Peptides against a protein of PDB entry 6J07. Designs and how they scored, part 107

Target 1, 107 residues: chain A of PDB entry 6J07
Amino acid sequence: GQRGWFCGSVSQDLRQFWVAEGGTISDPRAADFLFSCDASHPDTLRIYQSLDYIEDNATVFHAYYLSAVANAKIKNSVALGHFILPPACLQKEIRRKIGSFIWEQDQ

## One batch from the design tools (peptide; made by RFdiffusion4, then SolubleMPNN)

Design b2_p28_6_s2 (from b2_p28_6, 12 letters changed)
Fold by OpenDDE base, seed 1:
Structure b2_p28_6_s2 (fold): chain B 107 residues (1-107), chain A 28 residues (1-28)
Amino acid sequence: as target 1 above (107 residues)
Amino acid sequence: DEREERRRRRREAIAEEERRAEEAEELE
C-alpha cells in the first residue's frame, strides 16, 4: 500500500504531491510510510515513543524524499533509505558515520 | 502482514543507508 502519515512539520505541498502520486493519508498506525521534517516536532516524538517504533516496526522518513522524487529525472533513482529520519539524539553519531543528511545538504 | 511489510521496508531502508555509509567511508 501507499498510505502515509505526515508530521505537522511537513508542508501541504508535499502532502499534495503524495496524494497526486496515488498515495493516501492515514493515521500513524495504519500508515505504510511515516514522513516528517523535524525529529523534534511533537508529532514525530510521539512516533519515536510508540511501541511500534521501539519494536522496530516503524520507520520515520524525512519528507524531503518526496521533494527529491518530484524533482528526479529518472524514476526510482531516489533511495528511500537515504531519508531515514532518526531521533535527534542519534543524529550526531549518524552524521559522524555517514555524513550530513541529504536534506541538510541543499539548505 | 502489515507489520511484516514495515519491518521488511525498514530492513531495506537500513541497507540502503548502510551502503551510503560505506560509500562515505571510501571517500574519506
Scores: peptide ipSAE 0.411, ipTM 0.838, DockQ to the pose 0.097
Fold by OpenDDE base, seed 3:
Structure b2_p28_6_s2 (fold): chain B 107 residues (1-107), chain A 28 residues (1-28)
Amino acid sequence: as target 1 above (107 residues)
Amino acid sequence: DEREERRRRRREAIAEEERRAEEAEELE
């Protein structure tokens, strides 16, 4: 399915876009996709501390992905993997390997 | 299963991220 959980850091506009595209909103345990705009937000931190995340059964994506999809001519042209939002403690190491995150480049 | 689907999505997402890293190296 296309069930999504949203951190409180995500705007209502992006949530509405998700629903408009056929998605539903659910709690993080039932969600297929987890979206956040802030790795340090308490809601997101709870995800990182969850057993599902620790066991690599969950991934948090930056909600800017939805903005990119909304602006894309081809819906499937946006790579979801480019929007993985890791815990703050890992971001420096990841930037060293792949460079700045896409959502940071557009700021 | 829902958990298996999440695991697959995670692996695919990581692979896409790694491709971006490779492309960045080619531009240097």
Scores: peptide ipSAE 0.409, ipTM 0.837, DockQ to the pose 0.098
Fold by OpenDDE base, seed 4:
Structure b2_p28_6_s2 (fold): chain B 107 residues (1-107), chain A 28 residues (1-28)
Amino acid sequence: as target 1 above (107 residues)
Amino acid sequence: DEREERRRRRREAIAEEERRAEEAEELE
């Protein structure tokens, strides 16, 4: 399915886009996709602390993915994997390996 | 199983990100 959970850091516009594209909104336990715009937001931190996340049964994606999809000329051309939002404590090392995150490049 | 589906999605997403990392390294 296409059930999404949204951190409070995600704009209503992106949430509306998700729904307009056929998605539904659910709690994080039932969600297929977890979206956030802030790894330090309390909502997101709770996800990182959850058993699902610790057991690698959950992934947080930066909601900028939805913006990228909305602006894409070709459907399915946006790679979801490029929008993995890791905990803040890991981001510096990850940037060293892969460079700045996509959502940071456009800002 | 929903958990297995999420795990599959996670693996695929990580693989995509790893490809981006490899491409970045190639350009260095």
Scores: peptide ipSAE 0.404, ipTM 0.836, DockQ to the pose 0.096
Fold by OpenDDE base, seed 5:
Structure b2_p28_6_s2 (fold): chain B 107 residues (1-107), chain A 28 residues (1-28)
Amino acid sequence: as target 1 above (107 residues)
Amino acid sequence: DEREERRRRRREAIAEEERRAEEAEELE
């Protein structure tokens, strides 16, 4: 399904886009997709501390994914994997391997 | 199973991220 949870760091515009595309808003446990714009936001930190996340049953994605989808001319051309938002403590190592995150490049 | 679907999505997403890493290494 398209149930999404949104960190408070995500703009209302992106939330509205999600709903306009047929998505629904749910709590983190029921959500198929977890979106955030800030790995250090208290809402996101609570996700990282949850059992679902620790047990690899959850992934936080940067909400910029939705913006990329909105601007894409080819459907399914946006790779969701490029928008994984890891905890702040892991970001330095990940950037070393893959380079700057996509959402950082467009800033 | 919703958790299994999340696990599958996570694995696929990680694989996409790893491919991006490999491509970046090839371009260096």
Scores: peptide ipSAE 0.408, ipTM 0.836, DockQ to the pose 0.095

Design b2_p28_7_s1 (from b2_p28_7, 12 letters changed)
Fold by OpenDDE base, seed 3:
Structure b2_p28_7_s1 (fold): chain B 107 residues (1-107), chain A 28 residues (1-28)
Amino acid sequence: as target 1 above (107 residues)
Amino acid sequence: PFVPLFAEFEFDESKAAEERQAQIERRR
């Protein structure tokens, strides 16, 4: 699928890149991918509170993934799985176990 | 081989990422 939902925290530039690469923008229910730049943004919080997310049928990704793809020589060399954006309350513990998130390293 | 950004491969990766996220949360 090529349908993406974007939190209000995501810049218009990244949204435009998504569309330029062949993606479409949809509501969260229809989206194949959910993008956000802020786990504490109200839009993203609504996702975390949804049944789809609670039942592990949805994953939120940091939109910096799109920036990384845009800047990579080989676009498919950027692994989407490295850009999982968990709820803010879990991030500190995740950093202790896995390390700093990629978007925190490059930005 | 080239894999398009929005191909099924990326979708499958998303599913795997979802499982990974769940695993991390369970280890909390």
Scores: peptide ipSAE 0.024, ipTM 0.484, DockQ to the pose 0.062; fails the geometry check
Fold by OpenDDE base, seed 4:
Structure b2_p28_7_s1 (fold): chain B 107 residues (1-107), chain A 28 residues (1-28)
Amino acid sequence: as target 1 above (107 residues)
Amino acid sequence: PFVPLFAEFEFDESKAAEERQAQIERRR
């Protein structure tokens, strides 16, 4: 499906882009995609604390993915898998193994 | 349902847009 949940950290512009591309906005439990721009935002933290996430049945994506898609010449050239947003407590170790996150590289 | 953690996935926005347009047309 194309149902998305958005953390309060995500701009209205990115939400509107999602809808413009055929997506819908829903609550987290009904959403197929979870978007956030801040792993430490209370909304996102609630997701990380949910049973679905703890049991590895949910994924949070950095909403920068939508920006990357919007700016790409070929929309499907942006790999969603590169935008997985892990909890802040795991990011240090992930950066050590994989490197800086893609949404941090363009800063 | 949630997207499985670390699974391979892609949002096909073109297909989604097409579906959205079809929905709009059906409502008219």
Scores: peptide ipSAE 0.023, ipTM 0.424, DockQ to the pose 0.058
Fold by OpenDDE base, seed 1:
Structure b2_p28_7_s1 (fold): chain B 107 residues (1-107), chain A 28 residues (1-28)
Amino acid sequence: as target 1 above (107 residues)
Amino acid sequence: PFVPLFAEFEFDESKAAEERQAQIERRR
């Protein structure tokens, strides 16, 4: 699918890139991809609180994935799985076991 | 090899990501 939902924390530039690559923008329930740049943003928190997410039927991705794809010579060299954006309460444990998130490394 | 952003591969990858997320959540 090509349907994406975007948290208010995501820039218009990244949204435009999504559309330019053939994607569409939809509400969270219809979206194939959920993008956010802030796990603490109210929009994203509502996703984490939804039944779909609680029941492990949804994943939020950091929108930096789109930026990485835009700048990559080989698009499939960017692994979507590395851009999972978990709730803030889990991030400290993840960083301890895996290290800093990709979107934090170049900041 | 080139893979379009919205190809089935990307969609399948998202499903795998969901499974990964579920595993992470079970570890908390």
Scores: peptide ipSAE 0.023, ipTM 0.486, DockQ to the pose 0.066
Fold by OpenDDE base, seed 2:
Structure b2_p28_7_s1 (fold): chain B 107 residues (1-107), chain A 28 residues (1-28)
Amino acid sequence: as target 1 above (107 residues)
Amino acid sequence: PFVPLFAEFEFDESKAAEERQAQIERRR
């Protein structure tokens, strides 16, 4: 699938990149991929509170993944799995155990 | 080699993404 949902926290440039590469934009229920730049944004919070997410049938990715792909000399060098964006309530504990997120390292 | 942005190879490394896609496909 090539359908993506975007939190309001994601820039228009990244959305346009997604579309330019062949993706489409849809509502979160129909989206194959969910992108956000802010786990605390109301749009993203609604995802975390949804049954799909609670039942582990949905995952939110940090939209910086798209920026990394756009800027990468080799596109397949960027792993989507490294850009999973967990709820804010879990991020501190995750950082304590495994370190800072990739999107934080590049900022 | 070059891998297109939406190639299965590029997104298959995420188990969570696979589960999401599977859920969407079951709705079809």
Scores: peptide ipSAE 0.024, ipTM 0.499, DockQ to the pose 0.095

Design b2_p28_7_s2 (from b2_p28_7, 10 letters changed)
Fold by OpenDDE base, seed 4:
Structure b2_p28_7_s2 (fold): chain B 107 residues (1-107), chain A 28 residues (1-28)
Amino acid sequence: as target 1 above (107 residues)
Amino acid sequence: SFVPLFSSLFFDESKAAQEREEQIARAR
């Protein structure tokens, strides 16, 4: 399914795009995908602190994925895996090993 | 490994946290 939960940091435009592409917006209980634009946003922090997340049963994706899809000639050419949004406390180490996140490269 | 899934367990935790925040705010 394409049920998505959105952090308050995600713009209404991206939410609307999600719906336009066949997705639905739900509360976290029903969500298949969790989207955020800010790992430090309180909404996202609550996810990171949850047992589901700590036990690797939940994944937060950067909502820039939706923007990338919107801008892509072929929508399914955008790899969702590139948009995993880890907690801020881990990002520095990840950048050191892997490089800057894709949502930061266009800054 | 991480999967793009979510359970009601998290939601209950999130709801509880939010309620607690509201309680704290009212107490101040």
Scores: peptide ipSAE 0.027, ipTM 0.481, DockQ to the pose 0.025; fails the geometry check
Fold by OpenDDE base, seed 5:
Structure b2_p28_7_s2 (fold): chain B 107 residues (1-107), chain A 28 residues (1-28)
Amino acid sequence: as target 1 above (107 residues)
Amino acid sequence: SFVPLFSSLFFDESKAAQEREEQIARAR
């Protein structure tokens, strides 16, 4: 499905893009995709603390993915996997092992 | 509108995302 939950950190423009492209907006438990622009936002923190997330039944993506898709010449060239947004406590080690996140590179 | 495209992309990308998440987990 195309049900999305959005952290309060996500702009209205990106939410509108999601809906304009056929997506719907739902609560996090019903959502197929969870979008956030801030791993430290209270909305996102509540996701990370949820049992669904702890048991690896949920994934949070950086909402910049939607912007990347909108701007891509070839839409399917944007890999959603590159936009996984992990908890802040893990990000430093991830950057050390894998490198900077895409949304940080485009800033 | 990219609705038909997204319908296909989201399913494929969700699998790719899961694989990427496993890579991130190994970085711990």
Scores: peptide ipSAE 0.046, ipTM 0.669, DockQ to the pose 0.066
Fold by OpenDDE base, seed 2:
Structure b2_p28_7_s2 (fold): chain B 107 residues (1-107), chain A 28 residues (1-28)
Amino acid sequence: as target 1 above (107 residues)
Amino acid sequence: SFVPLFSSLFFDESKAAQEREEQIARAR
């Protein structure tokens, strides 16, 4: 599927890029991909609190992935897996063990 | 068209990303 949900923290430009490339925008329950730029945004928090997320049936990605794809010479050279956006409560520990997130490095 | 990438690339990567997220969560 190519249905995406976008947190209010995501710019309209990135949303338009998604649609321009063939994606559609849907509510989070129907979405195949969940994008956010802020783990503390109320929209994103609702995702983290949802049963689907708690049961590990949903993943939130940082929308910077779309920017990286748009700016890449080869679009398929950007790995979506590097852009997992976990809840804020987990980010500190992840940074301690693994390091800074890729979107933090590039901006 | 970029649509094939959404269906083939993004979909497969999302599954892999989910697995990675689980691994990270268990390591907290």
Scores: peptide ipSAE 0.048, ipTM 0.669, DockQ to the pose 0.063
Fold by OpenDDE base, seed 1:
Structure b2_p28_7_s2 (fold): chain B 107 residues (1-107), chain A 28 residues (1-28)
Amino acid sequence: as target 1 above (107 residues)
Amino acid sequence: SFVPLFSSLFFDESKAAQEREEQIARAR
């Protein structure tokens, strides 16, 4: 399915793009995809603290993915896997070992 | 449409990225 949950940190424009592309909006429990623009936002923190997330049954993606898709000539050239949004406590180490996140880079 | 974007291929890539994150976390 294409059910998405959106953190309050995600703009209405990106939400509308999701719907325009055939997605629906749901609560986190029913969502297939969880989108956020801020790992420290209370909405996102609640996801990270949820049992589903702790049990590795949930993944949070940075909503910049949607912007990248919107701007891409070939939509499937944007890899969702590059937009995993980890908790803030992990980001520093990830940047140290892998580099800056894609949403932090200029395109 | 997001149908091509959410194929098994992209899901697998997302899972791989998550697994990499977990590996980093365990290495801390």
Scores: peptide ipSAE 0.043, ipTM 0.666, DockQ to the pose 0.060

Design b2_p28_7_s3 (from b2_p28_7, 14 letters changed)
Fold by OpenDDE base, seed 1:
Structure b2_p28_7_s3 (fold): chain B 107 residues (1-107), chain A 28 residues (1-28)
Amino acid sequence: as target 1 above (107 residues)
Amino acid sequence: PFVPLFSHLPFDESKAAEEVQAQIERAR
């Protein structure tokens, strides 16, 4: 399915795009996709602290993925895997080893 | 119209995603 949960940090425009493309909005437990624009937002922190996340049953994605899809001529050319949003405490180390996240790069 | 993935692990991921996940796992 395409059930999505959205952190409060995600704009209404991106939420509306999700719905317009056939997605639905649900609570985190029922969601197939978890979207956030801020790893430090309280909503996202609650996800990171949940048993589902700790047990590797959940992944948070940066909602900029939706913007990338909206701007792509071929929508499935945008790889969701590149938009994994890790906890803030890991981001500096990840940037050092992998480089800046896609949502931090100029298009 | 979205990439057919789910937010729950495990799933097929890019090389970048693999590296990110590795960092997460080491921190847990």
Scores: peptide ipSAE 0.027, ipTM 0.602, DockQ to the pose 0.065; fails the geometry check
Fold by OpenDDE base, seed 3:
Structure b2_p28_7_s3 (fold): chain B 107 residues (1-107), chain A 28 residues (1-28)
Amino acid sequence: as target 1 above (107 residues)
Amino acid sequence: PFVPLFSHLPFDESKAAEEVQAQIERAR
């Protein structure tokens, strides 16, 4: 399904777009998608600290994905995989290896 | 309108996504 959880760092506009496109909003346990705009936000940190995440049963995505979809001519052309939001402590090393994150490039 | 996910990951992962995931796994 399209059940999404949203960190408090995500704007209401992006949440509204999610719902407008057929998504629903749920708690993290029931969510199919976890969205955040801040890896250091307490809400997101709770996800990273959860057993589900530690055991690789959960992934956090940057909510900028929704903005990219909204602006795309072909919505399914936006690669969700480019929007994986890793813990802040890993981001520096990741940038060194694969470059800046897509949400940083479009800022 | 949204790409389906498997275990919270997209079915079609990019090379960049794979690298990110690898970094996460190595850090654990």
Scores: peptide ipSAE 0.024, ipTM 0.583, DockQ to the pose 0.068
Fold by OpenDDE base, seed 4:
Structure b2_p28_7_s3 (fold): chain B 107 residues (1-107), chain A 28 residues (1-28)
Amino acid sequence: as target 1 above (107 residues)
Amino acid sequence: PFVPLFSHLPFDESKAAEEVQAQIERAR
């Protein structure tokens, strides 16, 4: 399905876009997609601390994905995998390995 | 119209959990 959870760091506009595109909003336990704009936000930190996340059964995505989709000529051309949002404490290491995050490049 | 989920990027999950917990505790 297209059930999404949104960190408090995500704007209402992006939430509305999700719904407009056929998504629904749910709690993180029921969500298919977890969106955040801030890895250090308390809401997101609670996700990272959750058993589902620790056991690699959950992935947090940067909500900028939705903005990218909204602006794309072809919506399917935006790869969700480029928007995986890891814990803040690991981001420097990841940047060294795979380069700057896409949401940082577009800013 | 949204693509499916992807798995995590490889990282030390146990260490990450520890750091996240520490961050939460400091924020309380």
Scores: peptide ipSAE 0.026, ipTM 0.500, DockQ to the pose 0.037; fails the geometry check
Fold by OpenDDE base, seed 5:
Structure b2_p28_7_s3 (fold): chain B 107 residues (1-107), chain A 28 residues (1-28)
Amino acid sequence: as target 1 above (107 residues)
Amino acid sequence: PFVPLFSHLPFDESKAAEEVQAQIERAR
């Protein structure tokens, strides 16, 4: 599927890119992809607090993925898995063990 | 038929969940 939910932290440009590339926008429960630019944004926090997320049935991705795809010569060369956006409370330890996130490196 | 760009993503929901879980476990 290509249904996406977007946190309020995601720019309209990235949302428009999603739609332009064939995606649709939906509520979180119906979405195939959840995008956010801010793990601390209230919209994203609600996702992290949801039963679906707590039970590991949902994943939030950093919307910078869409920017990376837009700028890539080979669009499918961008690995979505590199853009998993974990809760803020986990990010410090994650950076310590596996390094800085891609979206932090490019901006 | 129209094939959306993101339908070609190498995305598997279950794999994504596993990756997140693995990431969390490694970070603990």
Scores: peptide ipSAE 0.024, ipTM 0.580, DockQ to the pose 0.055

Design b2_p28_7_s4 (from b2_p28_7, 12 letters changed)
Fold by OpenDDE base, seed 5:
Structure b2_p28_7_s4 (fold): chain B 107 residues (1-107), chain A 28 residues (1-28)
Amino acid sequence: as target 1 above (107 residues)
Amino acid sequence: PFVPLFSKFYFDESKAAEEVEEQIKRAR
């Protein structure tokens, strides 16, 4: 499926791209994908605090993934797993072990 | 239309994804 939820931190342009590519917009429970541009945004924090997320039934992705797909020669060459957006409290440790996030590098 | 390869339930796509999951587990 291609149902997406979007944090208020995500631009309208990226939302429109999602819809233009055949996606729909839904609430987090019905969504197949959860997109955010800010781990500290209240909308995203509510996801992190939800039972679905705590029980590993949800993953938040940085919406920059959509920009990467839009600019890619081959759309399915963009690895979604590299766009996982973890809670802010974990990001420092993650950067230490695997380096800066992609959305931080390409801007 | 674009067909996503993964869903919100998958975070073991790459080594980076595995590392994120490991950190989350430690925080719980």
Scores: peptide ipSAE 0.029, ipTM 0.600, DockQ to the pose 0.065
Fold by OpenDDE base, seed 1:
Structure b2_p28_7_s4 (fold): chain B 107 residues (1-107), chain A 28 residues (1-28)
Amino acid sequence: as target 1 above (107 residues)
Amino acid sequence: PFVPLFSKFYFDESKAAEEVEEQIKRAR
């Protein structure tokens, strides 16, 4: 499915792109995808604090993925796995091992 | 245009994704 939840930190343009590509918008519980642009946003924090997330039954993706897809010549060349948005408390360690996040490299 | 098998429950099994998952598990 293509049901997506969007944190308030995500622009309306990206939401519109999601819908234009066949996606729908839903609440976090019904969503197939959870998108955010800010791990510290209250909306996203509520996801991280949820039982579903704590039990490893949810993943948050950075909405920059949608921007990358929109601008890619080959949409399948954009790997969603590289856009996982972890809680802020984990990002420092992740950067140490993997390097800067993709959404940070283009800005 | 989006990966059909991806969802909030599953993500790409790339090296980066695996590392993130591992770190999350250790931190929880």
Scores: peptide ipSAE 0.030, ipTM 0.591, DockQ to the pose 0.066
Fold by OpenDDE base, seed 3:
Structure b2_p28_7_s4 (fold): chain B 107 residues (1-107), chain A 28 residues (1-28)
Amino acid sequence: as target 1 above (107 residues)
Amino acid sequence: PFVPLFSKFYFDESKAAEEVEEQIKRAR
């Protein structure tokens, strides 16, 4: 399905785009996708602290993915895997190895 | 238009995803 949870850091515009494209909004437990724009936001931190996340059963994606999809000529050409939003404590090391995150380049 | 294969579960569909997983594993 296309059930999405949104951190409070995500704009209403991106939420509306999700719904307009056929998605629904749900709580984190029922969600298929977890979106955030801020790894340090309390809502996102609660996800990182959850058992689902700790046990590798949850992934947080940066909501900029939705903006990229909206602007793409071919929507399916945007790779969701490039928008994984890890905890802030891991981001520095990740940048050293794979470079700056996509949302930092265009946003 | 969203890929059904992707979900809230961890995955390694890209090099970036693989690296994220590796970093998480190393941090644990």
Scores: peptide ipSAE 0.028, ipTM 0.590, DockQ to the pose 0.063
Fold by OpenDDE base, seed 2:
Structure b2_p28_7_s4 (fold): chain B 107 residues (1-107), chain A 28 residues (1-28)
Amino acid sequence: as target 1 above (107 residues)
Amino acid sequence: PFVPLFSKFYFDESKAAEEVEEQIKRAR
């Protein structure tokens, strides 16, 4: 499906792009995709603290993925897996091991 | 227009994604 939840940190432009591409916006429980631009935003923190996230291994993606898709000549060339947005408490260690996140490189 | 195989749940699309998943799993 193409149901997406968006943290309040995500711009309206990116939300509109999602809808323009055929996506719909839903609550986190019904969503197929969870998008955020800020792991420390209260909306995103609520996801990380939710039982769904803890028990069902839900994943939050950085909404910059949508920007990358919008700007790509070949939209399916953008790998969603590179846009996983982990909790802030893990980000420093992850950067140490695999380098800076893509959304940080382009900002 | 978006990859239908992807979902809000953990997936292993790349080595980077795998590393992130492992870090998250270890933290839980």
Scores: peptide ipSAE 0.028, ipTM 0.596, DockQ to the pose 0.067

